# Designs tried in a protein design run: peptides against a protein of PDB entry 6J07. Part 14

Target 1, 107 residues: chain A of PDB entry 6J07
Amino acid sequence: GQRGWFCGSVSQDLRQFWVAEGGTISDPRAADFLFSCDASHPDTLRIYQSLDYIEDNATVFHAYYLSAVANAKIKNSVALGHFILPPACLQKEIRRKIGSFIWEQDQ

## One batch from the design tools (peptide; aimed at target 1 A79)

Design b2_p15_5 (made by RFdiffusion4)
Pose (drawn by RFdiffusion4):
Structure b2_p15_5 (pose): chain A 107 residues (1-107), chain P 15 residues (1-15)
Amino acid sequence: as target 1 above (107 residues)
Amino acid sequence: SEVDKFVEMFKEQAE
């Protein structure tokens, strides 16, 4: 049983794969998986500003997780943690902090 | 603090 919803800015291909394969597939408003290909001004904001996100009851994953699984053997591997999709307001700094050298670590 | 949380998560996951 894997319920999941997709923001408007998600390739139909990814939705189709979600429908085709996985646990028992359903796609309601709340659901169990929260997928998006965007974090700027799409329906995804409605997750980031929900009390569930604030209370650690919601994590948005990039919908390309489904693309990675589709190009994996079946469903194995492809850990979720690699596809955490944080709010866009954070992304600029997240990339810099990760990409910076050890003699920099600016903060 | 939120940025550092995500950085830690991504670095731990990359290991």

Design b2_p15_5_s1 (made by RFdiffusion4, then SolubleMPNN; from b2_p15_5, 11 letters changed)
Fold by OpenDDE base, seed 1:
Structure b2_p15_5_s1 (fold): chain B 107 residues (1-107), chain A 15 residues (1-15)
Amino acid sequence: as target 1 above (107 residues)
Amino acid sequence: DEVEKYVQRLLAAQA
């Protein structure tokens, strides 16, 4: 099974989609996938401040990934790796190097 | 640094 944690910034629709696809919802420590729509949300900030994240043992993904999957015609055509959500303090510098994030392009 | 790590992860995902 797929265990996911969701920031409060993630809509109930996306959470429900996760469950409908066979996922379960858990706390961050038990989760295989961490989803957020807002790097500045207190829930997400707690992840970034956690030892697991600091030690590069955790990754936060933008929940728009789930929306992209839901709307995709071809399964596996949406790459999770394109949806890594970095801390807010790093985003401007990252954006200067690689351009806008994929979730920003579709918003 | 963290920025470079992110960039490398993204590039790997796009490859």
Scores: peptide ipSAE 0.394, ipTM 0.844, DockQ to the pose 0.490
OpenDDE base, seeds 2, 3, 4, 5: peptide ipSAE 0.383, 0.387, 0.378, 0.391; ipTM 0.845, 0.846, 0.844, 0.843; seeds 2, 4 fail the geometry check

Design b2_p15_5_s2 (made by RFdiffusion4, then SolubleMPNN; from b2_p15_5, 8 letters changed)
Fold by OpenDDE base, seed 4:
Order: structure tokens, then sequence, then C-alpha cells
Structure b2_p15_5_s2 (fold): chain B 107 residues (1-107), chain A 15 residues (1-15)
């Protein structure tokens, strides 16, 4: 399905795009996709602290994915895996290993 | 660990 949860850090424009593309908005427990623009936002922190996330049953994606999809010329050309948003405490080490996040490159 | 898990996912996504 296309049920999405959105952190308060995500703009209304991106939420509207999600809905326009056939998605629905739900609470985190029912969502198929979790979107955030800020790993340190209280909404996102609650996700990282949840049992579902701790047990690796949930993934947070940076909402910039939706912007990338909106601007893509080829449908499905944007890989969701490039937009996984890890907890803030891990980001420095991750950048050291693989470089800047894609949303940081395009901002 | 969480970092290695993320890195692995990213590498697979890049393929």
Amino acid sequence: as target 1 above (107 residues)
Amino acid sequence: DEVEKYVEIKLEAAK
C-alpha cells in the first residue's frame, strides 16, 4: 500500500504531492512509509525510540525523496534506498564511510 | 551494527 506518515518537519507541499500520487496519510503504526526531513525532530525521535524501529521493522526516509520523484523524468528512476534517514547520532559516521546524504547534496 | 546496516543498504541501492 501507500500509507505514509509524515514528521512535522515535512512541508505541506510534499504531503500534498504524496496524496496527489495516490498515497494516504496515516499514523506511524499503520504507515507503510515514514517520512521526515529532520532526524532530530521530536516526531522522528519518537519513531527511532519505538519498538518497531528498534527491532528493524520500520524505516524512516527523508521526504526529499518525494521531491526527487516529482522532478524525475522517468517514473521509478529514484531509488528509495538512497533516502533512508538514520538517527542523528549515526550520521557523522555514515558520512565518513559513504559521503554526504543525497538530500544534502541537492540542497 | 546500525551503521554497517545502513551502509549495506545504500550500497545495494546503488547497484
Scores: peptide ipSAE 0.279, ipTM 0.799, DockQ to the pose 0.501
OpenDDE base, seeds 1, 2, 3, 5: peptide ipSAE 0.240, 0.202, 0.265, 0.234; ipTM 0.776, 0.754, 0.792, 0.772

Design b2_p15_5_s3 (made by RFdiffusion4, then SolubleMPNN; from b2_p15_5, 8 letters changed)
Fold by OpenDDE base, seed 4:
Structure b2_p15_5_s3 (fold): chain B 107 residues (1-107), chain A 15 residues (1-15)
Amino acid sequence: as target 1 above (107 residues)
Amino acid sequence: DEVDKYVELLLAAAK
């Protein structure tokens, strides 16, 4: 199954969509997918500070991915990799290199 | 560096 953790910044609607699609909700250590809508939220900051994350064994994704999936006409047309959520302190420089993040774009 | 790591990951997803 798909085990996900959700930052408090993620709406209940997106959490419910995750479950409706067959996912389960777990603590960060057990989760395969970590979702957040705010890199600066205390919940997300704790992830970035965790050993799993520091050792590159965890990735945080912007929960807007779930919204994109929900709105997609074709299943699997939304690439999860586009929604990698970097720490807030790195976002400005990343944005200078590749442009605005997908969750910041009007679609 | 850390920035390059994320840039590479994001670009890889775009392929």
Scores: peptide ipSAE 0.652, ipTM 0.916, DockQ to the pose 0.504
OpenDDE base, seeds 1, 2, 3, 5: peptide ipSAE 0.650, 0.650, 0.649, 0.651; ipTM 0.916, 0.916, 0.916, 0.917

Design b2_p15_5_s4 (made by RFdiffusion4, then SolubleMPNN; from b2_p15_5, 9 letters changed)
Fold by OpenDDE base, seed 3:
Structure b2_p15_5_s4 (fold): chain B 107 residues (1-107), chain A 15 residues (1-15)
Amino acid sequence: as target 1 above (107 residues)
Amino acid sequence: DLVDKYVELLLAAAK
């Protein structure tokens, strides 16, 4: 299914795009995809602290993925994996190893 | 560690 949860940091435009593309919006426990624009937002922090996440049964993606999909010239060309959103406390070290995240580029 | 986990995931997606 295409059930998504959205952090309060995600704009209504991106949420509306998700729904327009056939997605539904649900609570984190029922969601297939978790979207956020801010790893430090309280909503997202609660995800990182959840049992599902701790047990590696959940992944948070940056909602910029949806913007990338909307603007993609080729369907299915946007890789969701590029948009994995790590906890804020890990981002600096990750960025040192692989560079800026895709949602930080060309902004 | 956790950093390596995310690095691997992100790099795998880039391939």
Scores: peptide ipSAE 0.647, ipTM 0.912, DockQ to the pose 0.551
OpenDDE base, seeds 1, 2, 4, 5: peptide ipSAE 0.646, 0.646, 0.646, 0.646; ipTM 0.912, 0.912, 0.912, 0.912

Design b2_p15_6 (made by RFdiffusion4)
Pose (drawn by RFdiffusion4):
Structure b2_p15_6 (pose): chain A 107 residues (1-107), chain P 15 residues (1-15)
Amino acid sequence: as target 1 above (107 residues)
Amino acid sequence: TAREELLEELEERPF
């Protein structure tokens, strides 16, 4: 049983794959998986500002997770953690902090 | 609880 919802800014291809394969597929408002291909001004904000996100009861994953699985053997591998989709206001700094050299580490 | 367990199993997978 895997319930999941998609923000408006998600390729229909990814939704179709979610419908086709996985646990028992359903796509309600709350659901168990929270997918998006955006984190700027889409329906996804409604997750980031929910009490569930604040209380660590919601993590938004990039919908390309489904693309990675579709291009994997079946469902194995493809760890979720690689597709954590943080709020866009954080992304600029997340990339820099990760991409910086050890002699920099600016903060 | 079931949702968390499922997420943990999926996160423990290799990439």

Design b2_p15_6_s1 (made by RFdiffusion4, then SolubleMPNN; from b2_p15_6, 8 letters changed)
Fold by OpenDDE base, seed 3:
Structure b2_p15_6_s1 (fold): chain B 107 residues (1-107), chain A 15 residues (1-15)
Amino acid sequence: as target 1 above (107 residues)
Amino acid sequence: SRRKELLEKLLSLPS
């Protein structure tokens, strides 16, 4: 499905884009995709603390994914995996491997 | 898990 949950850190424009592309907005328990722009936002922290997330049944993605999709010249060229948003405690280690997250580039 | 696999792919990206 294409049900999405959005952290309060996500702009209304990105939410509107999701809906315009055929997505719906739901609570995190029913959502197929969880979007956030801030791993430290209280909404996102509640996701990380949820049983679904702890049991590896949920994934949070950075909402910049939607911007990348909107700007992509080739359909389906944007890899969702590049936009996984892990808890802040893991991000330092990830940056040591990849340098910076995509959403942190060109800022 | 889906999350684990996605994380592994992310970590495989070149710096």
Scores: peptide ipSAE 0.354, ipTM 0.858, DockQ to the pose 0.117
OpenDDE base, seeds 1, 2, 4, 5: peptide ipSAE 0.353, 0.349, 0.351, 0.351; ipTM 0.858, 0.856, 0.857, 0.857

Design b2_p15_6_s2 (made by RFdiffusion4, then SolubleMPNN; from b2_p15_6, 8 letters changed)
Fold by OpenDDE base, seed 3:
Structure b2_p15_6_s2 (fold): chain B 107 residues (1-107), chain A 15 residues (1-15)
Amino acid sequence: as target 1 above (107 residues)
Amino acid sequence: SERKERLAELLARPS
């Protein structure tokens, strides 16, 4: 699918990039991809609280992925998996094990 | 463009 949901924390520039590259914007229930720049934003928190997310049927990605794609010089150099945005309560432990998130390094 | 190709790969993922 090509439908994306965007948290209010995501800039208009990144939303416009998504649309310009062929994506559409939808509500989170209809979306194929969920983008956010802030795990603590109320919009994102509502996703984490949703049944779809709790049952592992949804994943939130950091919208910086789109910026990385836009700036990439090497094919397939940007892995979507590196941009999974977990709830804040899990982030500290993740940083302890694998280091800072990619969006924290580049921004 | 390369970026469009990469994003197209994302957009083409099964839902």
Scores: peptide ipSAE 0.094, ipTM 0.708, DockQ to the pose 0.080
OpenDDE base, seeds 1, 2, 4, 5: peptide ipSAE 0.032, 0.089, 0.092, 0.084; ipTM 0.623, 0.706, 0.704, 0.705

Design b2_p15_6_s4 (made by RFdiffusion4, then SolubleMPNN; from b2_p15_6, 7 letters changed)
Fold by OpenDDE base, seed 1:
Structure b2_p15_6_s4 (fold): chain B 107 residues (1-107), chain A 15 residues (1-15)
Amino acid sequence: as target 1 above (107 residues)
Amino acid sequence: ERRRELLAELLARPS
């Protein structure tokens, strides 16, 4: 199965889509996927501060990934890596490389 | 490790 944790910043619609696709909702420690829409949200900040994340054992994804999957004709066409949601301090550096994150763009 | 691999994918995206 696919276990997901959701920051409070994630809409109920995206959570429902996750469950509709066979996913379950779990605590961050047990989750296979961590979803957030706000790197500055207290829930997400707690993830970044966790030992799992510090030790590179956790990844936070922007929940817009789920929207992209929902709207994609081919699920594999959505690149999961493009939806990495790093801490705010790293986002600036990443934007210097890629310009902007996909969820910051109008499509 | 997963994060590093996915970050590489992100950074490989054309700007």
Scores: peptide ipSAE 0.549, ipTM 0.904, DockQ to the pose 0.128
OpenDDE base, seeds 2, 3, 4, 5: peptide ipSAE 0.543, 0.547, 0.546, 0.547; ipTM 0.903, 0.904, 0.904, 0.905; seed 4 fails the geometry check

Design b2_p15_7 (made by RFdiffusion4)
Pose (drawn by RFdiffusion4):
Structure b2_p15_7 (pose): chain A 107 residues (1-107), chain P 15 residues (1-15)
Amino acid sequence: as target 1 above (107 residues)
Amino acid sequence: EVEDLEEYREMLENL
């Protein structure tokens, strides 16, 4: 049983794959998986500003997780943690902090 | 861990 919802800014291909394969597939408002291909001004904001996100009861994953699984053997591998989709206001700094050299570490 | 972080960073660049 894997319930999941998609923001408006998600390729229909990815939705179709979700429907086609996985646990028992359903796509309600709350659901168990929260997928998006955006984190700027889409329906996804409604997750980031929910009390569930504040209380660590919601994590938004990039919908390309489904693309990675579709290009994997079946469902194995492809860890979720690689597709954590943080709020866009954080992304600029997340990339820099990760990409910076050890002699920099600016903060 | 570093490889995972790099893959994560590349994921964010492809947005």

Design b2_p15_7_s1 (made by RFdiffusion4, then SolubleMPNN; from b2_p15_7, 8 letters changed)
Fold by OpenDDE base, seed 5:
Structure b2_p15_7_s1 (fold): chain B 107 residues (1-107), chain A 15 residues (1-15)
Amino acid sequence: as target 1 above (107 residues)
Amino acid sequence: SLEDLLKYAELLGSL
């Protein structure tokens, strides 16, 4: 059972792919996976402001991960950890130290 | 790479 929450920034196609792969869609508190395409989207900001996230009990992933999985036969192995979507306030520093995010490279 | 993933995770934890 894979329960996922989706920010409004995530396309219906990616949501449908999640369900087609056996996932279900739930509210953020019940979800095992949180997907977003925009760290600045109001839906995602609410996650970052939630107690679960503040207490490090939640992680937001960029939904491009699902696109990468869908094309896994063509692309290299897909690691979920590479798709952690941190708050916008941290992204600049991360890019400086680690480099551009994968979803930025492949687009 | 695995190394990049580990560095990324460590960085996120330290920020």
Scores: peptide ipSAE 0.032, ipTM 0.594, DockQ to the pose 0.118
OpenDDE base, seeds 1, 2, 3, 4: peptide ipSAE 0.031, 0.027, 0.031, 0.030; ipTM 0.621, 0.591, 0.613, 0.596

Design b2_p15_7_s2 (made by RFdiffusion4, then SolubleMPNN; from b2_p15_7, 10 letters changed)
Fold by OpenDDE base, seed 1:
Structure b2_p15_7_s2 (fold): chain B 107 residues (1-107), chain A 15 residues (1-15)
Amino acid sequence: as target 1 above (107 residues)
Amino acid sequence: LLEELKKFAELLGSL
């Protein structure tokens, strides 16, 4: 299924693209995918604070993934795994060890 | 951990 939750930081255009591709929009608990453009947004923070997330049963993805898919010649060329959006408190360390996030490179 | 999450996410994206 393609049930998606969207942080308020995500534009309507990206939400509409999700629906156009066959997705539906749901609450975080029912969602298969969680999308955000801002790890510090209150909506996203609530996800990070949830038991599901703390227990590693939820993953937040940067909504730029949808933009990348929309603009890609081959949709399969865009790997969802490259768009995991970790809490802000972890991002500095991740950048130090792995490098800049893909959405930061393209924006 | 992050690498494992990436692998997991890629799998989810293919479903």
Scores: peptide ipSAE 0.037, ipTM 0.602, DockQ to the pose 0.066
OpenDDE base, seeds 2, 3, 4, 5: peptide ipSAE 0.035, 0.027, 0.037, 0.037; ipTM 0.625, 0.548, 0.607, 0.605

Design b2_p15_7_s3 (made by RFdiffusion4, then SolubleMPNN; from b2_p15_7, 9 letters changed)
Fold by OpenDDE base, seed 2:
Structure b2_p15_7_s3 (fold): chain B 107 residues (1-107), chain A 15 residues (1-15)
Amino acid sequence: as target 1 above (107 residues)
Amino acid sequence: DLEDLLRFAELLGSL
């Protein structure tokens, strides 16, 4: 399905884009996709602390993915996997091994 | 549409 949860850090514009493209907004437990713009936001932290996330049954994506899709000439050229938003405690090590995140490069 | 895009990503192993 197209059920999405949004952290309070995500703008209304991106939420509206999701809905305009056929998505619905739901609570985290019912959502197929979890979007956030801030790994340190209380809403996102609660996701990271949930059993679903700890058991690797959930993934948080940076909402900038939706902006990239909206602006892409070829939508399928935007890889969702590049927008995984890990907890802050892991980000430093990931940057050391892989480099800066996509949403940071466009800043 | 968005659904097709997300499913495509899933098939490629993004999820």
Scores: peptide ipSAE 0.045, ipTM 0.615, DockQ to the pose 0.050
OpenDDE base, seeds 1, 3, 4, 5: peptide ipSAE 0.037, 0.030, 0.028, 0.030; ipTM 0.638, 0.626, 0.610, 0.620

Design b2_p15_7_s4 (made by RFdiffusion4, then SolubleMPNN; from b2_p15_7, 7 letters changed)
Fold by OpenDDE base, seed 5:
Structure b2_p15_7_s4 (fold): chain B 107 residues (1-107), chain A 15 residues (1-15)
Amino acid sequence: as target 1 above (107 residues)
Amino acid sequence: LEEDLKKYRELLDSL
């Protein structure tokens, strides 16, 4: 399905785009996709601390993915896997190994 | 998508 959870850090516009594209909004336990714009936001931190996430059954994505899809001529050209939002404590090391995140390159 | 997710998760696990 296309059930999504949204951190409070995500703008209403991106949330509305998700719904306009056929998505529904759900609690994190029932959601297929978890979106956030801030790894340090309390909502996102609760996800990282959840059993589902610890057991590797959940993934948090940066909501900038939705913006990229909205602006892309070919929606399938946007790779969701490039928008994984890891915990803040890991981001520095990740940047060292693979470079800056996509959402940081366009700011 | 799935392949990219797998590679990224493997990277995260190695950190």
Scores: peptide ipSAE 0.085, ipTM 0.678, DockQ to the pose 0.069
OpenDDE base, seeds 1, 2, 3, 4: peptide ipSAE 0.054, 0.068, 0.040, 0.078; ipTM 0.656, 0.666, 0.642, 0.676

Design b2_p15_8 (made by RFdiffusion4)
Pose (drawn by RFdiffusion4):
Structure b2_p15_8 (pose): chain A 107 residues (1-107), chain P 15 residues (1-15)
Amino acid sequence: as target 1 above (107 residues)
Amino acid sequence: SEAQEEIDEEIEEAE
């Protein structure tokens, strides 16, 4: 049983794969998986500003997780953690902090 | 939620 919803800014291909394969597939408003290909001004904001996100009851994953699984053998591997999709307001700093050298670590 | 706890455990195990 894997319920999941997709923001408006998600390729139909990814939705089709979600429908085709996985646990028992359903796609309601709340669901169990929260997928998006965007974090700027799409329906995804409705997740980031929900009390569930604040209370650690919601994590948005990039919908390309489904693309990675589709290009994996079946469903194995492809850890979720690699597809955590944080709010866009954070992404600029997240990339810099990760990509910076050890002699920099600016903060 | 239970689904979020499961996701968190899965992410910790993968790490």

Design b2_p15_8_s1 (made by RFdiffusion4, then SolubleMPNN; from b2_p15_8, 7 letters changed)
Fold by OpenDDE base, seed 4:
Structure b2_p15_8_s1 (fold): chain B 107 residues (1-107), chain A 15 residues (1-15)
Amino acid sequence: as target 1 above (107 residues)
Amino acid sequence: SAAQARIKEEIARAA
């Protein structure tokens, strides 16, 4: 399915793109994809604290993925895995191992 | 990709 939940940090433009591509918007429990632009936003923090996330049954993605897809000539050439948005407490270690996140590079 | 794998490993470690 293509049900998505969006943190309040995500712009309406990106939400509208999701819907335009055939997606629907749902609550986090029903969503297939969770999108956020801010790991420190209260909405996203609630996801990180949820049992689904703690039990590794949920993944938060940076909504910049949608922007990348929108701008890509070949949509499926954008790897969703590059847009995993981990909790802030893990980001420093991840940057050490693999470098800056893709959404930070394009700023 | 290698980057994807490393990210998944970091998340799994914290889970």
Scores: peptide ipSAE 0.024, ipTM 0.582, DockQ to the pose 0.070
OpenDDE base, seeds 1, 2, 3, 5: peptide ipSAE 0.022, 0.023, 0.022, 0.022; ipTM 0.588, 0.577, 0.586, 0.579

Design b2_p15_8_s2 (made by RFdiffusion4, then SolubleMPNN; from b2_p15_8, 7 letters changed)
Fold by OpenDDE base, seed 3:
Order: sequence, then C-alpha cells, then structure tokens
Structure b2_p15_8_s2 (fold): chain B 107 residues (1-107), chain A 15 residues (1-15)
Amino acid sequence: as target 1 above (107 residues)
Amino acid sequence: SEAQRRIQQAIAEAA
C-alpha cells in the first residue's frame, strides 16, 4: 500500500508530493509508511512509544527521502533503507559507527 | 513518473 503517516515536523510540500505521486495520508496504525523530520518531535516520540514500534513492527523514515526521490536526477539511486530515522537516543551511536545520516550530509 | 516509480520501489522493499 501507499498509505503514509506524517509527523507534524514534515512540511506541507513533502506531504503534497506524496499525495501527488499517488499516496494517501492516514493515521499511524493504518499507515504503510511513517515519515518524520524530527526524532524528538512529540508526534514521532509517540510512534517510538507505540506497541507496534516496540515490537519491531514499525519503522520511521526521514521525510527527506521524498525530497531525494523528487530530485532523483541528482542522485543515481535513492534507497529507502538509508532514510530510517531511529530514536534520538540511538543516533549518536549510529553516527559513530556508520557516519552522518544522509539527511545531514547536505547541511 | 520517475518519482512514482521510485516510490513504488520503496513500497516493494517494505513488502
């Protein structure tokens, strides 16, 4: 499916892009994709605290993925796996082992 | 569109 949930941290432009490309917007429980731009946003924190997420049945993706898709002419490949947005408490460790997140590299 | 194709690919990866 193409149902997406969006944290309040995600711009309206990215939401509109999702819909323009055939996606729909739903609540987190029904969503196939969960998008956020801020792991510390209250909306996203509620996802991390949900039973589905705790049981590893949900994944939050950084909405920058949609921007990358929109600008695919600049990027040869856009892998969804590179845009997993983990809780803030894990990000420092991940950066130490793997490097900066892709949404941070252009800043 | 290209963007739509990439989104469909993401959907496939998530399946």
Scores: peptide ipSAE 0.076, ipTM 0.666, DockQ to the pose 0.089
OpenDDE base, seeds 1, 2, 4, 5: peptide ipSAE 0.030, 0.073, 0.074, 0.026; ipTM 0.593, 0.659, 0.663, 0.629

Design b2_p15_8_s3 (made by RFdiffusion4, then SolubleMPNN; from b2_p15_8, 9 letters changed)
Fold by OpenDDE base, seed 5:
Structure b2_p15_8_s3 (fold): chain B 107 residues (1-107), chain A 15 residues (1-15)
Amino acid sequence: as target 1 above (107 residues)
Amino acid sequence: SPAQAAIKAAIAAAA
């Protein structure tokens, strides 16, 4: 299924797009996809602290993925893997290895 | 380390 959880940092527009595309909104435990726009937001921090996340059974994605899908000429051309949102403490190191995050490039 | 594991996973998923 297409069950998603959304951090409070995610706009209502992106949530509505998710639903319009056939997704549903659920709590983090039931969700298949976790979306956030801020790794430092309290909602997202709670995810990072959860047992599911610590045990590598959960992944947080930047909600900009949804914007990219909405704007893509070919919907299936957007790779979800490019939008993994790691904890803030890891982002600097990741940028050094693979460059700036895609959600930072378009800003 | 957990940090290195997370970085590796992110890189692999982005590739």
Scores: peptide ipSAE 0.036, ipTM 0.660, DockQ to the pose 0.102
OpenDDE base, seeds 1, 2, 3, 4: peptide ipSAE 0.034, 0.025, 0.032, 0.034; ipTM 0.657, 0.588, 0.634, 0.658

Design b2_p15_8_s4 (made by RFdiffusion4, then SolubleMPNN; from b2_p15_8, 7 letters changed)
Fold by OpenDDE base, seed 5:
Structure b2_p15_8_s4 (fold): chain B 107 residues (1-107), chain A 15 residues (1-15)
Amino acid sequence: as target 1 above (107 residues)
Amino acid sequence: SAAQEAIKAAIEAAA
């Protein structure tokens, strides 16, 4: 499906882009994709605490993915897997091992 | 489209 949930940290512009590209917006339980710009935002924290996430049935993606797709005419590849947004407590260790996240490199 | 590309990526990752 094309149902997406958006954390309050995501701009209305990115939400509108999702809809313009054929997506719909839903609650987290019904969503096929979960988007956030802030792992520490209360909305995102509630996702990390949900049974779906704890049971590995949900994945949170950084909404910057949508910006990258919007500019795909310049970029040759946009891999969704590179935009997985892990809990804040894991990010420091990940950066030490594989470097800065893509959304941080383009800032 | 963004939504279609997301779906495509998810399908490819699962396959």
Scores: peptide ipSAE 0.051, ipTM 0.630, DockQ to the pose 0.134
OpenDDE base, seeds 1, 2, 3, 4: peptide ipSAE 0.030, 0.038, 0.038, 0.033; ipTM 0.641, 0.634, 0.628, 0.644

## One batch from the design tools (peptide; aimed at target 1 T59)

Design b2_p16_1 (made by RFdiffusion4)
Pose (drawn by RFdiffusion4):
Structure b2_p16_1 (pose): chain A 107 residues (1-107), chain P 16 residues (1-16)
Amino acid sequence: as target 1 above (107 residues)
Amino acid sequence: VIESLEERAEKVIEKL
């Protein structure tokens, strides 16, 4: 049983794959999986500002997770953690902090 | 923040 919802800014291809394959597929408002291809001004904000996100009861994953699984053997591998989709206001700094050299580490 | 995001994801995955 895997319930999941998609923000408006998600390729229909990814939604179709979710419908086609996985646990028992359903797509309600709350659901078990929270997918998006955006984190700027889409429906996804409704997740980031929910009490569930604040209380660590919601994590938004990039919908390309489904693309990675579709291009994997079946469902194996493809760890979720690689597809954590943080709020866009954080992304600029997350990329710099990861991409910076050890002699920089600016913060 | 990066560590908090990884910990958040681990908590959510444990509830799945």

Design b2_p16_1_s1 (made by RFdiffusion4, then SolubleMPNN; from b2_p16_1, 7 letters changed)
Fold by OpenDDE base, seed 4:
Structure b2_p16_1_s1 (fold): chain B 107 residues (1-107), chain A 16 residues (1-16)
Amino acid sequence: as target 1 above (107 residues)
Amino acid sequence: VIDKLLERHKKVLAKL
């Protein structure tokens, strides 16, 4: 069983999909996966400011990953690594290095 | 910090 935390920016549909796929929903400290759709949302900002995140023990993923999985129907066919959601203040520089984020390309 | 995130990206990909 995979435990996930969801920022308030994530729709109920995506949360329901997570549960339907066998996941559970927990607080950020207990979660194995942290999902957000907005790096500037207060919930997500608290993650970025946390000691767990600073110490590289936490990673925030864009919840669009779940949409991609739902569309693909095969969970392992979607690369989770492409959905790391960095803090807003770093995104411009990261785009310069690796290109536009996948969730932005498909919008 | 940016390099850290890029490295984390690589780690996640390697685990899949």
Scores: peptide ipSAE 0.083, ipTM 0.672, DockQ to the pose 0.313
OpenDDE base, seeds 1, 2, 3, 5: peptide ipSAE 0.083, 0.081, 0.079, 0.078; ipTM 0.672, 0.669, 0.670, 0.668

Design b2_p16_1_s2 (made by RFdiffusion4, then SolubleMPNN; from b2_p16_1, 6 letters changed)
Fold by OpenDDE base, seed 3:
Structure b2_p16_1_s2 (fold): chain B 107 residues (1-107), chain A 16 residues (1-16)
Amino acid sequence: as target 1 above (107 residues)
Amino acid sequence: VIDELLERHEKVLAKL
């Protein structure tokens, strides 16, 4: 499925790209993909606090993934796993272990 | 927690 939810922090351009690629936009509970550009945005915080998330049934991804896909020469070559957006309280520790997030490197 | 997140994204990829 290609059902996605978007935090208010995600630009209209990225939302339009998602739809143009065949995706649909839904509420968080129905979505297979959750996109955000800000782990501290109220919309995203509500996801982190949701039952689906705490029971490991949901994952939030940084919407920069869609930009990377749009610019990729090879379809499906962009690794979604590199765009996991964890809660703010975990990001420092993750950076220590894995390094800076990919969306931070491209800035 | 990190390991669990990594496992979750693989499940999401399977939905594409």
Scores: peptide ipSAE 0.083, ipTM 0.658, DockQ to the pose 0.526
OpenDDE base, seeds 1, 2, 4, 5: peptide ipSAE 0.083, 0.041, 0.071, 0.058; ipTM 0.661, 0.607, 0.654, 0.647; seeds 2, 5 fail the geometry check

